# Peptides against a protein of PDB entry 3C2G, part 62

Target 1, 209 residues: chain A of PDB entry 3C2G
Amino acid sequence: IRTFDLLGLLLHDSDAIDGFVRSDGVGAITTVVQYPNNDLIRAGCKLLLQVSDAKALAKTPLENILPFLLRLIEIHPDDEVIYSGTGFLSNVVAHKQHVKDIAIRSNAIFLLHTIISKYPRLDELTDAPKRNRVCEIICNCLRTLNNFLMMWIPTPNGETKTAGPNEKQQVCKFIEIDILKKLMSCLSCEGMDTPGLLELRSTILRSFI

## One batch from the design tools (peptide; made by RFdiffusion4, then SolubleMPNN)

Design b2_p16_1_s2 (from b2_p16_1, 8 letters changed)
Fold by OpenDDE base, seed 4:
Structure b2_p16_1_s2 (fold): chain B 209 residues (1-209), chain A 16 residues (1-16)
Amino acid sequence: as target 1 above (209 residues)
Amino acid sequence: SESMAQQARLLRQQRA
């Protein structure tokens, strides 16, 4: 735990973060968080989030790491773990087609829906810190979804991949009224990525047309 | 979308 905190304090610059990742730092974290200790898991996932935008991740094999992380956030009902894990996922899949493919094969779309569905409506949360954390988790899930959907939208200069029938069915779950209400509630929260949520709305509409 | 990690680092730098 202290080691992860120390690493988090040392990884303030992009070069240090990139060096850590090049040295299989992500693999090291995932090995450590396999121990059933909640504090260790929280600290490890937080550190993952801190390095989730490293350039070296594009060259890091994630075939074992991503499925493990997805399983971890599926079975561990901890807001801090879910926040960090979904944040890591949203960042690591950005601009990386091969990483998106790994995540999707690992049932990420369904998991994102499950996470959003399990949380109460923001209007039911009177505690501001809890409400904000839940909003951030939902935003992370929706940002990840946006990154997935973008790969299936035709670009002027390239062949677009087509979503499989299972992926399409899983995406359709996000147009449920409960999910849409939660999306709208996030738009009213201060400090949220409102432009990103609006982008997602546009992406969803384009995916269904 | 900008990475959350980049935003978090930027916020930390502004607070320092």
Scores: peptide ipSAE 0.030, ipTM 0.670, DockQ to the pose 0.355
Fold by OpenDDE base, seed 2:
Order: structure tokens, then sequence, then C-alpha cells
Structure b2_p16_1_s2 (fold): chain B 209 residues (1-209), chain A 16 residues (1-16)
């Protein structure tokens, strides 16, 4: 636990983070979080989030790491783990088609919907820290979804991938009234990625019209 | 928009 905290303090610049990732740091964290210790899992996932935008991740094989993380956030009822895990997911799939494909094959779309569906409406949460954390989790999920949807939007100059029938069905679940209400509630939260949520709204409209 | 990790680093740098 203290080791991950120390690493989090040391990994404050992009070069150090890239060095850590090139040295299979993500694999090392993934190995450590397999132990049944909640504090260790929290610290490890937080560290994953801190390195999730490293340039070196483009060269890191994620075929084993990403499915493991998805399973971890599926079964772990810890908001901090879910926050860090969904944050990692949203960042790691950004601008990396092969990582998006791994995530989708690992049932990421369904998992994102499940996560959002399990959390209460923000207006039902009276505790501000809890409300903010839930909002951040939902935003991470929705940002990840946006990254997936962008693959299937026709571009004037590019070959558009088509979503499979299963993926289409899973995406359609995000236009449920409950999900849309949660999206809108996130827009009212201070300090949230409002531009990203607005982009998702635009992407959804383009995907379903 | 900046990644969450980038934002976290910027916040830490401002506090240091």
Amino acid sequence: as target 1 above (209 residues)
Amino acid sequence: SESMAQQARLLRQQRA
C-alpha cells in the first residue's frame, strides 16, 4: 500500500510515468491487485489511473490486463476502485483502436451500462463527497462510451467500422430514460467534464439518427 | 479535454 502511494508521489511527470509503463509497471500493478486486500486494490487502481494517459501504453500489450480490470470493477463494490478503473478505461481506450476492440470484446459496453444503472440518481444522494464520486464514475463510463461510439460514426475520408448486432443492442440500452436522466444530472455537477458530456450527447444523436 | 491523469498531475503541481 505504501509502495503505491510512494509511486504515486514520484510519478508526477510524463517522463517518469512513461518510464514506469515501459518497465511493465501496469503489469506489476495488475499482479498486485489480485490479492484480496481492499486497501491494496484501491491503491493499485488509483496508480493505474495516474498512469492511464501514458504515451507508452500505446506499445503495451493490454490483452490480459484490460479484461482483468473490467472483471475487477464488475465484482468489486468499492466506489474508489470503480472510479479509478473506469477512469483508467476511459483514458486507455482514447485514440487507440486496438484497445477499444479489446475492451468491447471483453463486454465493456454492457459493464458500463451496468455500473451506471446500479448507482442511484444524484438527487437522492445527500452526502456531497459521495454524490461527486458517483457523478465522476458516471462521467467516466459515458466518456468511455463516447470513445466507442466515435468508431462507428461515418467520417468523410475514412472507412467506418460497423458495430456488430450485439454491440448495437448494448449501445441502445444507453438511451433508456434512466440513463439519460443520469447523464443530465451529471451536467449539473460542478467541476465535471461538461464538454465531454456535451460531445457524448452529440455523438448519441449522430449514432441513433 | 485533458485526461483525468493529466488533470491530477496538474493539481498536484499546483499544490507543491
Scores: peptide ipSAE 0.030, ipTM 0.663, DockQ to the pose 0.393
Fold by OpenDDE base, seed 3:
Structure b2_p16_1_s2 (fold): chain B 209 residues (1-209), chain A 16 residues (1-16)
Amino acid sequence: as target 1 above (209 residues)
Amino acid sequence: SESMAQQARLLRQQRA
C-alpha cells in the first residue's frame, strides 16, 4: 500500500508515467492486485487510473489485462475500485480501436449497464461526497459507451463497422428511462464532464434515429 | 478534452 502511494507521488509528470508503462508497470500492478487484499486492490486501481493516458499504452498488450480488470470491477462492490477501473477503461479505449474490440468481446457494454443500474438515483443520495462519487462512476461508464458508439456511426469518407446483434441489443438497454434520468442528473453535478455527456446524448440520437 | 489522469496531474502540480 505504501509502495503504491509512493509511486503515485513520484508519477506526477507525463515522462515518469510513460517510463513506468514502458517498463511493464501496468502488468506489475495487475499481478499485485490478484492478491485478495481490498486496500491493495484500491491502491492498485488508483495507480492504474493515474497512468491510463500514457502514450506507451498504445504499444502495451492489453488482451489479458483488460478482461481481468473488467472481472475485478464486476466482483468488487467498492466505489473506489469501480471509479478507478471505469476511469481506466474510458481512457484506455480512447482512440484505440483494437482496445475497444477487446473490451466489447469481454462483455464491457453489459457490465457498464449493470454498474449504472445498480446505483441509486442521485436524488436519493443526501450525502454529497457519495453522490458525487456515484455521478463520477456513471459518467465514466457513459463516456466509455460513447467511445464504443462512435465506431458504428457512418463517416462521410469511411467504411463504418457494423455492430453485431448482441452489441446492438446491449446498447438498446441504455435508452431505458432509468438510464436516461441518471444521464440527465449527472449534467447537474458540479465538476462533471458536461461536454462529454452532451456529446453522448448526441451520439445516442444519431445511433437510434 | 483532457483525460482524467491529465486533470489529476494538473491539480497535483498546482498544489506543489
Scores: peptide ipSAE 0.029, ipTM 0.659, DockQ to the pose 0.351
Fold by OpenDDE base, seed 5:
Structure b2_p16_1_s2 (fold): chain B 209 residues (1-209), chain A 16 residues (1-16)
Amino acid sequence: as target 1 above (209 residues)
Amino acid sequence: SESMAQQARLLRQQRA
């Protein structure tokens, strides 16, 4: 745990983060968090989040890592683990089509919906820290979804991938009234990426038109 | 856009 905290303190520089990732740092973390220790899992997932935007991840094999992380956030009812894990997911799929494909094959879309569905509405949360954390988790899920949806939006200059029937069905679940209400509630949270959430809303609407 | 998925960088910038 202390080792992960120390690594987190040292990994403020983008080059250092890239160096860590090139040295199979993500694989090392995922190996460590396989042990049934909640504090270790929290610390490991936090460190994953800290390195999740590393450019070196484009060259890192994620075929085993990503499904493992998805399973971890599915089975661990811990807000900190879910926050870090969904944050990692949102960043790691960005600008990497092959990683998006791995995530989707690993049932990521369904998992994102499940996560959002399990949390209460933000207006039902009176504790500000809890409300903010839940909002951040929902935002992470929705940003990840946006990154997936963008693959299926036709662009004038390229062949657009078509979502499979299962993916389309799973995406359709995000237009449920309860999900939409949670999205709208996140827009009212201070310090959230409101422009990003508005972009997602636009993307969702375009995906269904 | 995919640039929305940059939370880790933003968090680091806020800590600096």
Scores: peptide ipSAE 0.037, ipTM 0.703, DockQ to the pose 0.447; fails the geometry check

Design b2_p16_1_s3 (from b2_p16_1, 8 letters changed)
Fold by OpenDDE base, seed 1:
Structure b2_p16_1_s3 (fold): chain B 209 residues (1-209), chain A 16 residues (1-16)
Amino acid sequence: as target 1 above (209 residues)
Amino acid sequence: SSAMAEEARRLRRERA
């Protein structure tokens, strides 16, 4: 834990972050968080989030790392772990087609739906810190979903990837009324990525109409 | 835009 805290304090700039990633820092974190200690897992996932926007990740193979992280999020009932993990996922899939493919093959779409579904409505949360954290988690999930959906929207040249039948079915779950209400509730939260959520709404409409 | 997405990623990192 103290080591991860120290690393977090040292990674103040992009060059340090890139250096850590190039030195297989992500692999090192994933190795350490295999130990069943909640505080260690939290600290490790937080550090993953801190390095998740590193340019060096474009050259880092995530074939083993990403499935592991998805599984960790699936089995660990901790908001801080889920926040950090979904934040990491959201950042690494951005503008990286091969990472999107790995995530989708690892059942990420279904996992995102599961995560959103387990949380109460934001209007039912009276504790502001908890409400904000839940909103951030939902936003991370929805941003990731948007990145997936964008792959299946036809380009002006008529070229598009087609979603498989399973992916399409999983995506259809996000138009459930409860999910849509949670999406809309996130738009009312201060400091959230409102433009990103509005983009997702548009993307959903394009995907189903 | 790609720029807004990058800024949103930065903000998430800083809030963690």
Scores: peptide ipSAE 0.026, ipTM 0.678, DockQ to the pose 0.254
Fold by OpenDDE base, seed 2:
Structure b2_p16_1_s3 (fold): chain B 209 residues (1-209), chain A 16 residues (1-16)
Amino acid sequence: as target 1 above (209 residues)
Amino acid sequence: SSAMAEEARRLRRERA
């Protein structure tokens, strides 16, 4: 636990983060978080989030890491783990087609829906820190979804991948009224990625209309 | 969109 905290303090700049990632730091974290210690899992997932946008991560194989993390998020009820894990997922799938494919094959779309569905409406949360954390989790999930949907939107000059039947069915779950209400509630939260949520709204419209 | 995505990533790291 203290080791991850120390690493978090040392990884303040992009060069240090890239160095850590090049040294298989992500693999090391995923090995450590396999131990049944909640504090260790929290600290490890937080560190994963901190390095999740590193340039060196583009060269890191995620075939074993990503399915493990998705399973961890699925079974762990801790909001901090879910926040860090969904944040990691959102960052690593951004602009990386092969990572998107790994995530989708690992049932990420269904998991994202499950996570969003689990949390209450933001207006039902009276505790501001809890409300903000839940909003951030939902935003991470929705941003990840946006990255998936963008693969299936026709571009004027490109080969558009088509979603498989299972993926289409799973994506259709996100137009449920409950999910849409949660999306809209996140737009009202201060300090959220409003541009990203607006982009998702546009992407949903283009995908389903 | 890329610049905004990078800023959103930065903000997530700072809040974590």
Scores: peptide ipSAE 0.025, ipTM 0.677, DockQ to the pose 0.257; fails the geometry check
Fold by OpenDDE base, seed 4:
Structure b2_p16_1_s3 (fold): chain B 209 residues (1-209), chain A 16 residues (1-16)
Amino acid sequence: as target 1 above (209 residues)
Amino acid sequence: SSAMAEEARRLRRERA
């Protein structure tokens, strides 16, 4: 735990983060968090989040890491683990087609829906820190979804991939009224990525119309 | 989308 905290303190600059990632730091973290210790898992997932936007991750194989992280998020009800894990996922899938494919094959779309569905409505949360954390988790999930949906939208100069039947069915669950209400509630939270949520709304409309 | 993704990453780092 203290080691991960120390590493987090040392990884403030992009070069240090990239150095850590190039040395298989992500693999090292995932190895350590296999031990059934909640504090260790929290610290490890937080560190994953801290390095999740490293440029060196573009060259890092994530075939073993992503399925493991997704499973970890699935089985742990801990908000801090879910926050860090969904944040990591959101960052690593951004602008990386191969990473998106790994995540989708690993049932990420269904998992994201499950996560959002399990949390109460934000208006039912009176504790501001809890409400904000839940909002951040939902935003991470929805931002990840946006990145997936964008693969299937025709671009003027790009090859458009077609979503498989299973992916389409899983995506359709996000137009459920409960999910849409949670999206709208997140738009009302202070300090949230409102432009990103508005982009998702637009992407959803373009994907279903 | 790139600038927004970077800003979203920045905001997550500042909150962690």
Scores: peptide ipSAE 0.025, ipTM 0.680, DockQ to the pose 0.265; fails the geometry check
Fold by OpenDDE base, seed 3:
Structure b2_p16_1_s3 (fold): chain B 209 residues (1-209), chain A 16 residues (1-16)
Amino acid sequence: as target 1 above (209 residues)
Amino acid sequence: SSAMAEEARRLRRERA
């Protein structure tokens, strides 16, 4: 724990972060968080979030790391772990088709739906810090989902992959009434991309139904 | 363009 705190202080600039990632720092963190210690897991996931936008991640194999992280998020109800993990996922799938494929094969779409389903409506949360954290988690999930959907939407200049039947079914779950009510509760949340949320809904309705 | 399309590396600004 103290080591991760020290690393968090030292990794405050982009060059140090990139150097850490080039030295297999992500692999080192994922090895450490395999120990059943909640404080260690929280600290490790926070550090993963801090390095999730490093340029060196483009050269880092994620085939073993990403499925492990997804499983960790699935089994840990800790908001800080979920926030850090979904934030990491959102950053690493962006502009990386092969990473999107790894995540999807690892049941990421279903996991994102499960995460949103487990939280109450934001208007039911009276504690402002809790409400804000839940909103951030939902935003991370939606950004990740949108990045997945973009790979299946035809572009003027390219052939697009078609979503499989299972993926299509999982995407359609995001327009179920209970999920929609939760997503609508986010529209007034600070930091929520309201136009983006509405566009996401429209994309699902037009392209996946 | 989608407002959420290919959102990448947002956390860099959050660390500053």
Scores: peptide ipSAE 0.021, ipTM 0.627, DockQ to the pose 0.231

Design b2_p16_1_s4 (from b2_p16_1, 6 letters changed)
Fold by OpenDDE base, seed 5:
Structure b2_p16_1_s4 (fold): chain B 209 residues (1-209), chain A 16 residues (1-16)
Amino acid sequence: as target 1 above (209 residues)
Amino acid sequence: SESMAREAEELRKRAA
């Protein structure tokens, strides 16, 4: 735990973060968090989030790492783990088709829906820190979904990948009224990626037209 | 919220 905290403090420079990732730092963290210690898991996932936007991740094999993280998020009810894990997922799938494919094959779409569905409506949360954290988690999930949906939107000049039947079915669950209400509630939270949420709304509309 | 509900219903009809 203290080691992860120290690493988090030292990895404030982008080059240092890239160096850590190139040295299989992500694999090292995922190995450590396999032990059933909640504090260790929190610290490890937080560190993963901190390095999740590293350029070096484009060259990092995630075939074993990503399914493990998705499972970890699925089984842990801890908001901090879910926040860090969904944040990591959102960042690593961005602009990386091969990572998106791994995530989708690992049932990420269904997991994202499950996460959003399990949280109460933001209006029901009176504690501001809790409400903000839940909003951030939902935003992470929705941003990830947006990245997936964008793969299946036809471009004027290119062959677009078509979503499989199972993927289409899973995506359809996000147009449930409860999910849409939660999306809208996130728009009222300060400091959230409002443009990103609006983009997702547009993407959803385009995906179902 | 009501606008989103109506929009969601239309989307569901298209997805069916």
Scores: peptide ipSAE 0.009, ipTM 0.475, DockQ to the pose 0.019
Fold by OpenDDE base, seed 2:
Structure b2_p16_1_s4 (fold): chain B 209 residues (1-209), chain A 16 residues (1-16)
Amino acid sequence: as target 1 above (209 residues)
Amino acid sequence: SESMAREAEELRKRAA
């Protein structure tokens, strides 16, 4: 735990983060968080989040890392782990087609829906720290979904990927009224990425759905 | 809220 905290303090600039990632730091963290200690898992996942936007990740194989992380998020009820994990996922899939494919094959779309469905409406949460964390989790999930949906929107040159039938079915669940209400509730949260959420709204409307 | 409900319904119709 203290080691991860120290690393978090040291990894304060892009060069240091890239150096850590190039040294298989992400793989090292994922190995350590397999130890059954909640505090260690929290610290490790937070560190993953901190390095999740590193340029060096473009050259990092994630075939083993992503499925593991998705499974961890699926089985761990801890909001902090879910926050860090969904944040990591959102960042690593951004602008990386091969990473998106790995995530989708690992049932990420269904997992995102499950996570959002698990949490109550934000207006039912009276504790501000809890409400804010839940909002951040939902936003992470929705940003990830946006990245997936963007693959299936036709480009001006007419080239587009087509979602498989399973992916299409899973994506359709996000237009459930409950999910949309949660999206709208996130727009009302202070400090949230409103432009990103509005982009998702636009993407949903323009997608293959 | 009403606008959102309308949009959701339109999307459901399109997806059906």
Scores: peptide ipSAE 0.009, ipTM 0.463, DockQ to the pose 0.019
Fold by OpenDDE base, seed 4:
Structure b2_p16_1_s4 (fold): chain B 209 residues (1-209), chain A 16 residues (1-16)
Amino acid sequence: as target 1 above (209 residues)
Amino acid sequence: SESMAREAEELRKRAA
């Protein structure tokens, strides 16, 4: 735990982060968080989030790491773990088709829906820190979904993949009224990526046209 | 909000 905290304090620049990732730092974290210690898991996932936008991740094999992380956030009820894990996921899938494929094969779409569904509406949360954290989690999930959906929208300069029947079914769940209300509620939160959420809305619409 | 609600309803109609 202390080691992860220390690492988080030391990794302040992109070169250090890339160096950590190139040294299989992500694999090391995922190995350590396999121990049933909530504090350790929280610290490890937080560190993962901190390095999740590293350029070196493009060269890191995530075939074993990503399914493990997805399972971890599925079974762990800790908001901090879920926040960090979904944040990591949203960043690592961005602009990386192979990582998106791994995530989708690992049932990420369904998991994202499950995570959003389990949280109450933001207007039902009176505790501001809790509300903000939940909003961030939902936004992480929705941003990840946007990244997935973008693969299936024809672009003039890009390869378009077709979503499988299972993926289509899972995506359809995101147009449930409760999910849409949560999306809208996130738009009302201060400091949120409103343009990104609006982009998601547009992407969803295009996916169903 | 109303615009999104209308869009959502259209999506639901298409998905049904």
Scores: peptide ipSAE 0.008, ipTM 0.448, DockQ to the pose 0.020
Fold by OpenDDE base, seed 3:
Formats: structure tokens, sequence, C-alpha cells
Structure b2_p16_1_s4 (fold): chain B 209 residues (1-209), chain A 16 residues (1-16)
């Protein structure tokens, strides 16, 4: 735990972070968080978040790492683990189609839906720190989903994949009324990407329905 | 916001 905190403190610039990632730092963290210690898991996931935008991740195999992290998020009802894990996911899939494919094959879309579904509407949360953390988690989920959707939207200069029937069905679940009500409760939250949320809704309705 | 949610649900139902 202290080691992870120290590492986080020492990683002040992109070169240091890239060096850590090139030395299989992500693999090392994922090995450590396999131990059933909640504090260690929290610290490890936080460190993963801190290095999740490293350029060196483009050269890091994630075939074993990403499914493990997704499973970890699925089985741990810990807001800090979920926050860090969804943050890592959103960053690592950005601009990396092969990583998106790994995540999608590992049922990431359904997991994102499950995460949003298990949290109450923000207006039902009276504790401000809890409400803010839940808002951040939902933002991470939506950002990740938007990154997935971008892969299936035709661009003038890009190759476009077609979403499979299962993926399309899972995406469409995000416009169900109960989910939309929860998402609407986030619109007034400070830090929420309101335009992004509205664009997500519009994209699903226009391109996937 | 609730109006937007209802609109989305109606559109979803039509597309299903």
Amino acid sequence: as target 1 above (209 residues)
Amino acid sequence: SESMAREAEELRKRAA
C-alpha cells in the first residue's frame, strides 16, 4: 500500500509513467491485486488509474490484464475500486481499437450497464462525497461507452466496424427509461459532461435504433 | 429531462 502511494508520488511526468509501464508495471500491479486484501486492491487500482493514459500502453499486451480488471470491478462492491477501474478502462480503450475489442469480448458493455443500474439516482443520495463519487463513476462509464460507439460510427477517412447483434442490444439498454432517469439525475452534477451525455443518447437513437 | 427520457423510450419502442 505504501509502495503504491510512493510510486504514485514519484510518477510526476509522462516519461516516468512510460518507464514504469514499459517495465511491465501494469502487470506487476495486477499480480499484487490478486491477493484478497481490500486496501491493497484499492491502492493498486488507484495506481492503475494514474498510469492509464501512458503512451507506452499502446505496446502493452492487455489480453490477460483487462479481463481480470473487469472481473475485479464486477465482484467488488467498492466505490473506490469501481471508480479507479472504470477510469482505467475509459483511458486505456481511448484511440485503441484492439483494446476496445478485448474489453467488448470481455462483456464490458454489459458491465457498464450493470454498474449504472446498481447505483441510485443522484437525487436520492444525501451524502455529498458519495454522490460526487457515484457521479464520477457514471461519467467514466459513459466515456467508455462513447469510446466503444465511436468504433461503429462511419468516418470519412476511417475504417468502420459493424456492431454485432449482441453489442447492439446491449447498447440499446442504455436508452431504457429506468437507465435514462438515472442518467438525467447526473445532468446537474458538477463535472458531468452534459453535452457528452446528450450526444450519447442522440447517437444511440440515430445510429443504433 | 423526463420529457427527453419519455421521447427516447417511445423511439426505442418503435424501433423494436
Scores: peptide ipSAE 0.006, ipTM 0.400, DockQ to the pose 0.019

Design b2_p16_2_s1 (from b2_p16_2, 9 letters changed)
Fold by OpenDDE base, seed 3:
Structure b2_p16_2_s1 (fold): chain B 209 residues (1-209), chain A 16 residues (1-16)
Amino acid sequence: as target 1 above (209 residues)
Amino acid sequence: SSALEKIKLLSQKAPV
């Protein structure tokens, strides 16, 4: 735990972060968070989030790391682990088709739906810190979903990946009325990526119409 | 020193 706190203090600039990632720092964190300690898991996932936008991740093999993280988020009830893990997921899938494919094969679409379904409506949360954290988690999930849906939208060049029948069925769950109500409730939260949520709405409409 | 060497050194000085 103290080691991760010290590492978090040392990883304050992009060069230090890239140096850590190039030295298999992500693999080192994922090895340590296999120890059944909740505080250690929380600290490790927070550190993963801190390095999740590193340029060096484009050269890091994620085939073993990403399925492990998805399982960790699925089984761990801690909002800080879910926040950090969904934040990591949303950043690593951005602009990386091969990473999106790994995530989808690892049941990420269903996991995102499960996470959003777990939380109450934001209008039912009176505690501002809790409401904001839940809002951030839902936004991380929805941003990740948007990144997946964008793969299946026809480009002007006629190259379109088609979603498989299972992926289509899993995506259809996001147009359920309860999910749409949660999406709409996020638009009213302070500090939300409102442009990103509006982009997702447009992407959903283009995917289903 | 590599980041891994720093991690090893930190792990010896302070528990994870």
Scores: peptide ipSAE 0.016, ipTM 0.483, DockQ to the pose 0.017; fails the geometry check
Fold by OpenDDE base, seed 2:
Parts: sequence; structure tokens; C-alpha cells
Structure b2_p16_2_s1 (fold): chain B 209 residues (1-209), chain A 16 residues (1-16)
Amino acid sequence: as target 1 above (209 residues)
Amino acid sequence: SSALEKIKLLSQKAPV
């Protein structure tokens, strides 16, 4: 715990973060979070989130990291772990086709749907900190989905990747009325990336129309 | 690398 807090203090700029990532820092954290301690897992996932936008991640092999993180998020009920883990996922898949492919093969689409489905509607949450954290989690899931959907939208050059039948079926779950209501509820939260959520809405429409 | 291995080892022994 203290070590992750100290590392978080040292990782205050992009060069330090890139240096940590190049030194297999992500692999180090993922090894440590296998220890069955909730506070350690929470601190490790928070540190993962802090380094999740590092340029050096484009050169980091994530084949062994992403499946473990996805499994951790799947089995761990802690909102802070889910927040940090989904935040990490949303950032690491951004602009990285190979990372998107690893995540999809690791059942990420289904997991994102499962996470969103398990949380109550935001209007049912009376505690403002809890409501905001749940909103952030849902937003992280939806941002990750947007990154996946963008692979299957035709480029101006007419090139497009086709989603497999399983991926199509899993993606279709996100147009269910309950999921759409949760997406819309996130737009009412203060401090949310409203432009990003509107982009996702546009991406969903373009994917299904 | 050596520092990270020490962190791994410490974290396996105690929640640090």
C-alpha cells in the first residue's frame, strides 16, 4: 500500500510515467495485485489508472496483463477497483488496435455489459459520492465500448474491420433500453465528459443504422 | 528493474 502511494507521488509527469512503464511497471503492479488484500488491490489498480495513458504502453506486451485485470474486475465487488480497472482499460485500448483485440478476445465486451447491468440506476442512488463513482464506472465502460465500435465503422478509404458474430451479439446488448437509460443518466452527472458520451451515442447510431 | 523486483517481493510478503 505505502509503496504504491510513494510510486504515485513519483509518477507526476509524463516522462516519469513512461520510464516506469518501460521498466515493466505495469507488470510489477499486476503481479502485486494478485495478493489477496483489498487495500493493496485498490492501491495497485489506482496506480494502473495513473499510468494508463502512457505512450510507452504502445510497446508494452499486454497479452498477459489485460486478461488478469479483466478477471480481477469481474470478481472484485469494490467500486474503487472497478473504477480504476475500467479507467485503465478505457485508456489502454485508445488508439491501439492490438490492445483492443486482446481485450475483445478476453471477453471485455461482455464484462462491460455485466458491470453496467449490475449497477442500479443513478436516480436510485441517494449518496452523492456513490452515485458519482457509479457514473464514472459506467462512463469508463461506455468509453471503452466506443473505442471498440470505432473499429467497425468504415473509414473514408472504405476499409473496415468486420465484427465477428459473437462480438455483434454482445454489442447488441448495449442498445437495450436499460443500458441506454444508464448512458443518458450519465449525461446528467456533473463533471462528466458529455462530449465523449455524445460521441458514443453517435457511434452507436452509426453502428446500428 | 531491481527496484520493481524489490517492490514485488515486499508486496508478496506484506500489504505495503
Scores: peptide ipSAE 0.022, ipTM 0.579, DockQ to the pose 0.017; fails the geometry check
Fold by OpenDDE base, seed 5:
Structure b2_p16_2_s1 (fold): chain B 209 residues (1-209), chain A 16 residues (1-16)
Amino acid sequence: as target 1 above (209 residues)
Amino acid sequence: SSALEKIKLLSQKAPV
């Protein structure tokens, strides 16, 4: 535990973070969090989140890392692990087509739906810290979904990837009334990226119309 | 290798 906290303190600038990532730091964390210790898993996932926007990740092979992390988030009940893991996922797929493809092949779309589905509506959460954390998790999931959906929107040059039938079916689950209610409830949370949620809403609508 | 070594070294200095 203290090791990841100390590493997090040393990784305070972008050059240090990029240096860590280039040195297979993400693979190292992923290896360590295979040990069945909840505190270690939490600390490791938090450190992954801290390095998740590193430019060096574009050159890091994530083929073995992403499936493992997605499985970890799927099976772990800890909101802090889910927060860190969904935050990592959201950042690593941003602007990286090859990483999006790995995540989608690793059943990420279904996982995002599962995560959103497991949480209550935000208006039912009376504890403000818990409500905010759940809102952040849902927003991480939705931002990740937006990044996937954007691949299938036609570009002006006429080049677009077509979503497979399985991906289309999985995406259709996000227009379920309960999911839409949860999305709308996130718009009422303080400090949330309301513009980003509105963009996602527009992307969802464009994907189904 | 260096990140793993740093993690191992830090783990030896500070119990997990």
Scores: peptide ipSAE 0.018, ipTM 0.537, DockQ to the pose 0.018
Fold by OpenDDE base, seed 1:
Structure b2_p16_2_s1 (fold): chain B 209 residues (1-209), chain A 16 residues (1-16)
Amino acid sequence: as target 1 above (209 residues)
Amino acid sequence: SSALEKIKLLSQKAPV
């Protein structure tokens, strides 16, 4: 725990973060968080989130790391673990087709739906810190979903990859009324990426036309 | 070396 806090303090700039990632820092964190300690897992996932936008991640093999992280988020009900893990996922899949493919093969679409489905409606959350954290988690999930769906939207200059039948079925779950209500509730939260949520809405609509 | 020792070593080598 204290070691991750110290690392978080030292990794304050992009060069330090890239140096850590090039040294297999992500693999080292994922190895440590296999120990069954919730505080250790929380601290490790927070550090993963901190390095999740590193340029060096484009050259890091994530085939073993990403499935492990997805499983960690699936098993641990801790909001801080889910927040950090979904934040990491959202950042690491951005602009990286090969990472998106690993995540999709690891049932990430279904996991994102499962996470959103487990949280109560935001209007039922009276505690502002808890409500804001739940909003952030849902937005991390939705931003990740948008990054997946964008792969299957026809672009003027190329044959787009078609979603498989299983992926299409998993995406269809995001048009369920309860999921749509949660998306709409996030649009009403202060400090949310409203443009990103509107983009996702547009992307979902285009995926079903 | 344990994964924790690797993390400690990486912390010491991180450019400050």
Scores: peptide ipSAE 0.016, ipTM 0.500, DockQ to the pose 0.019

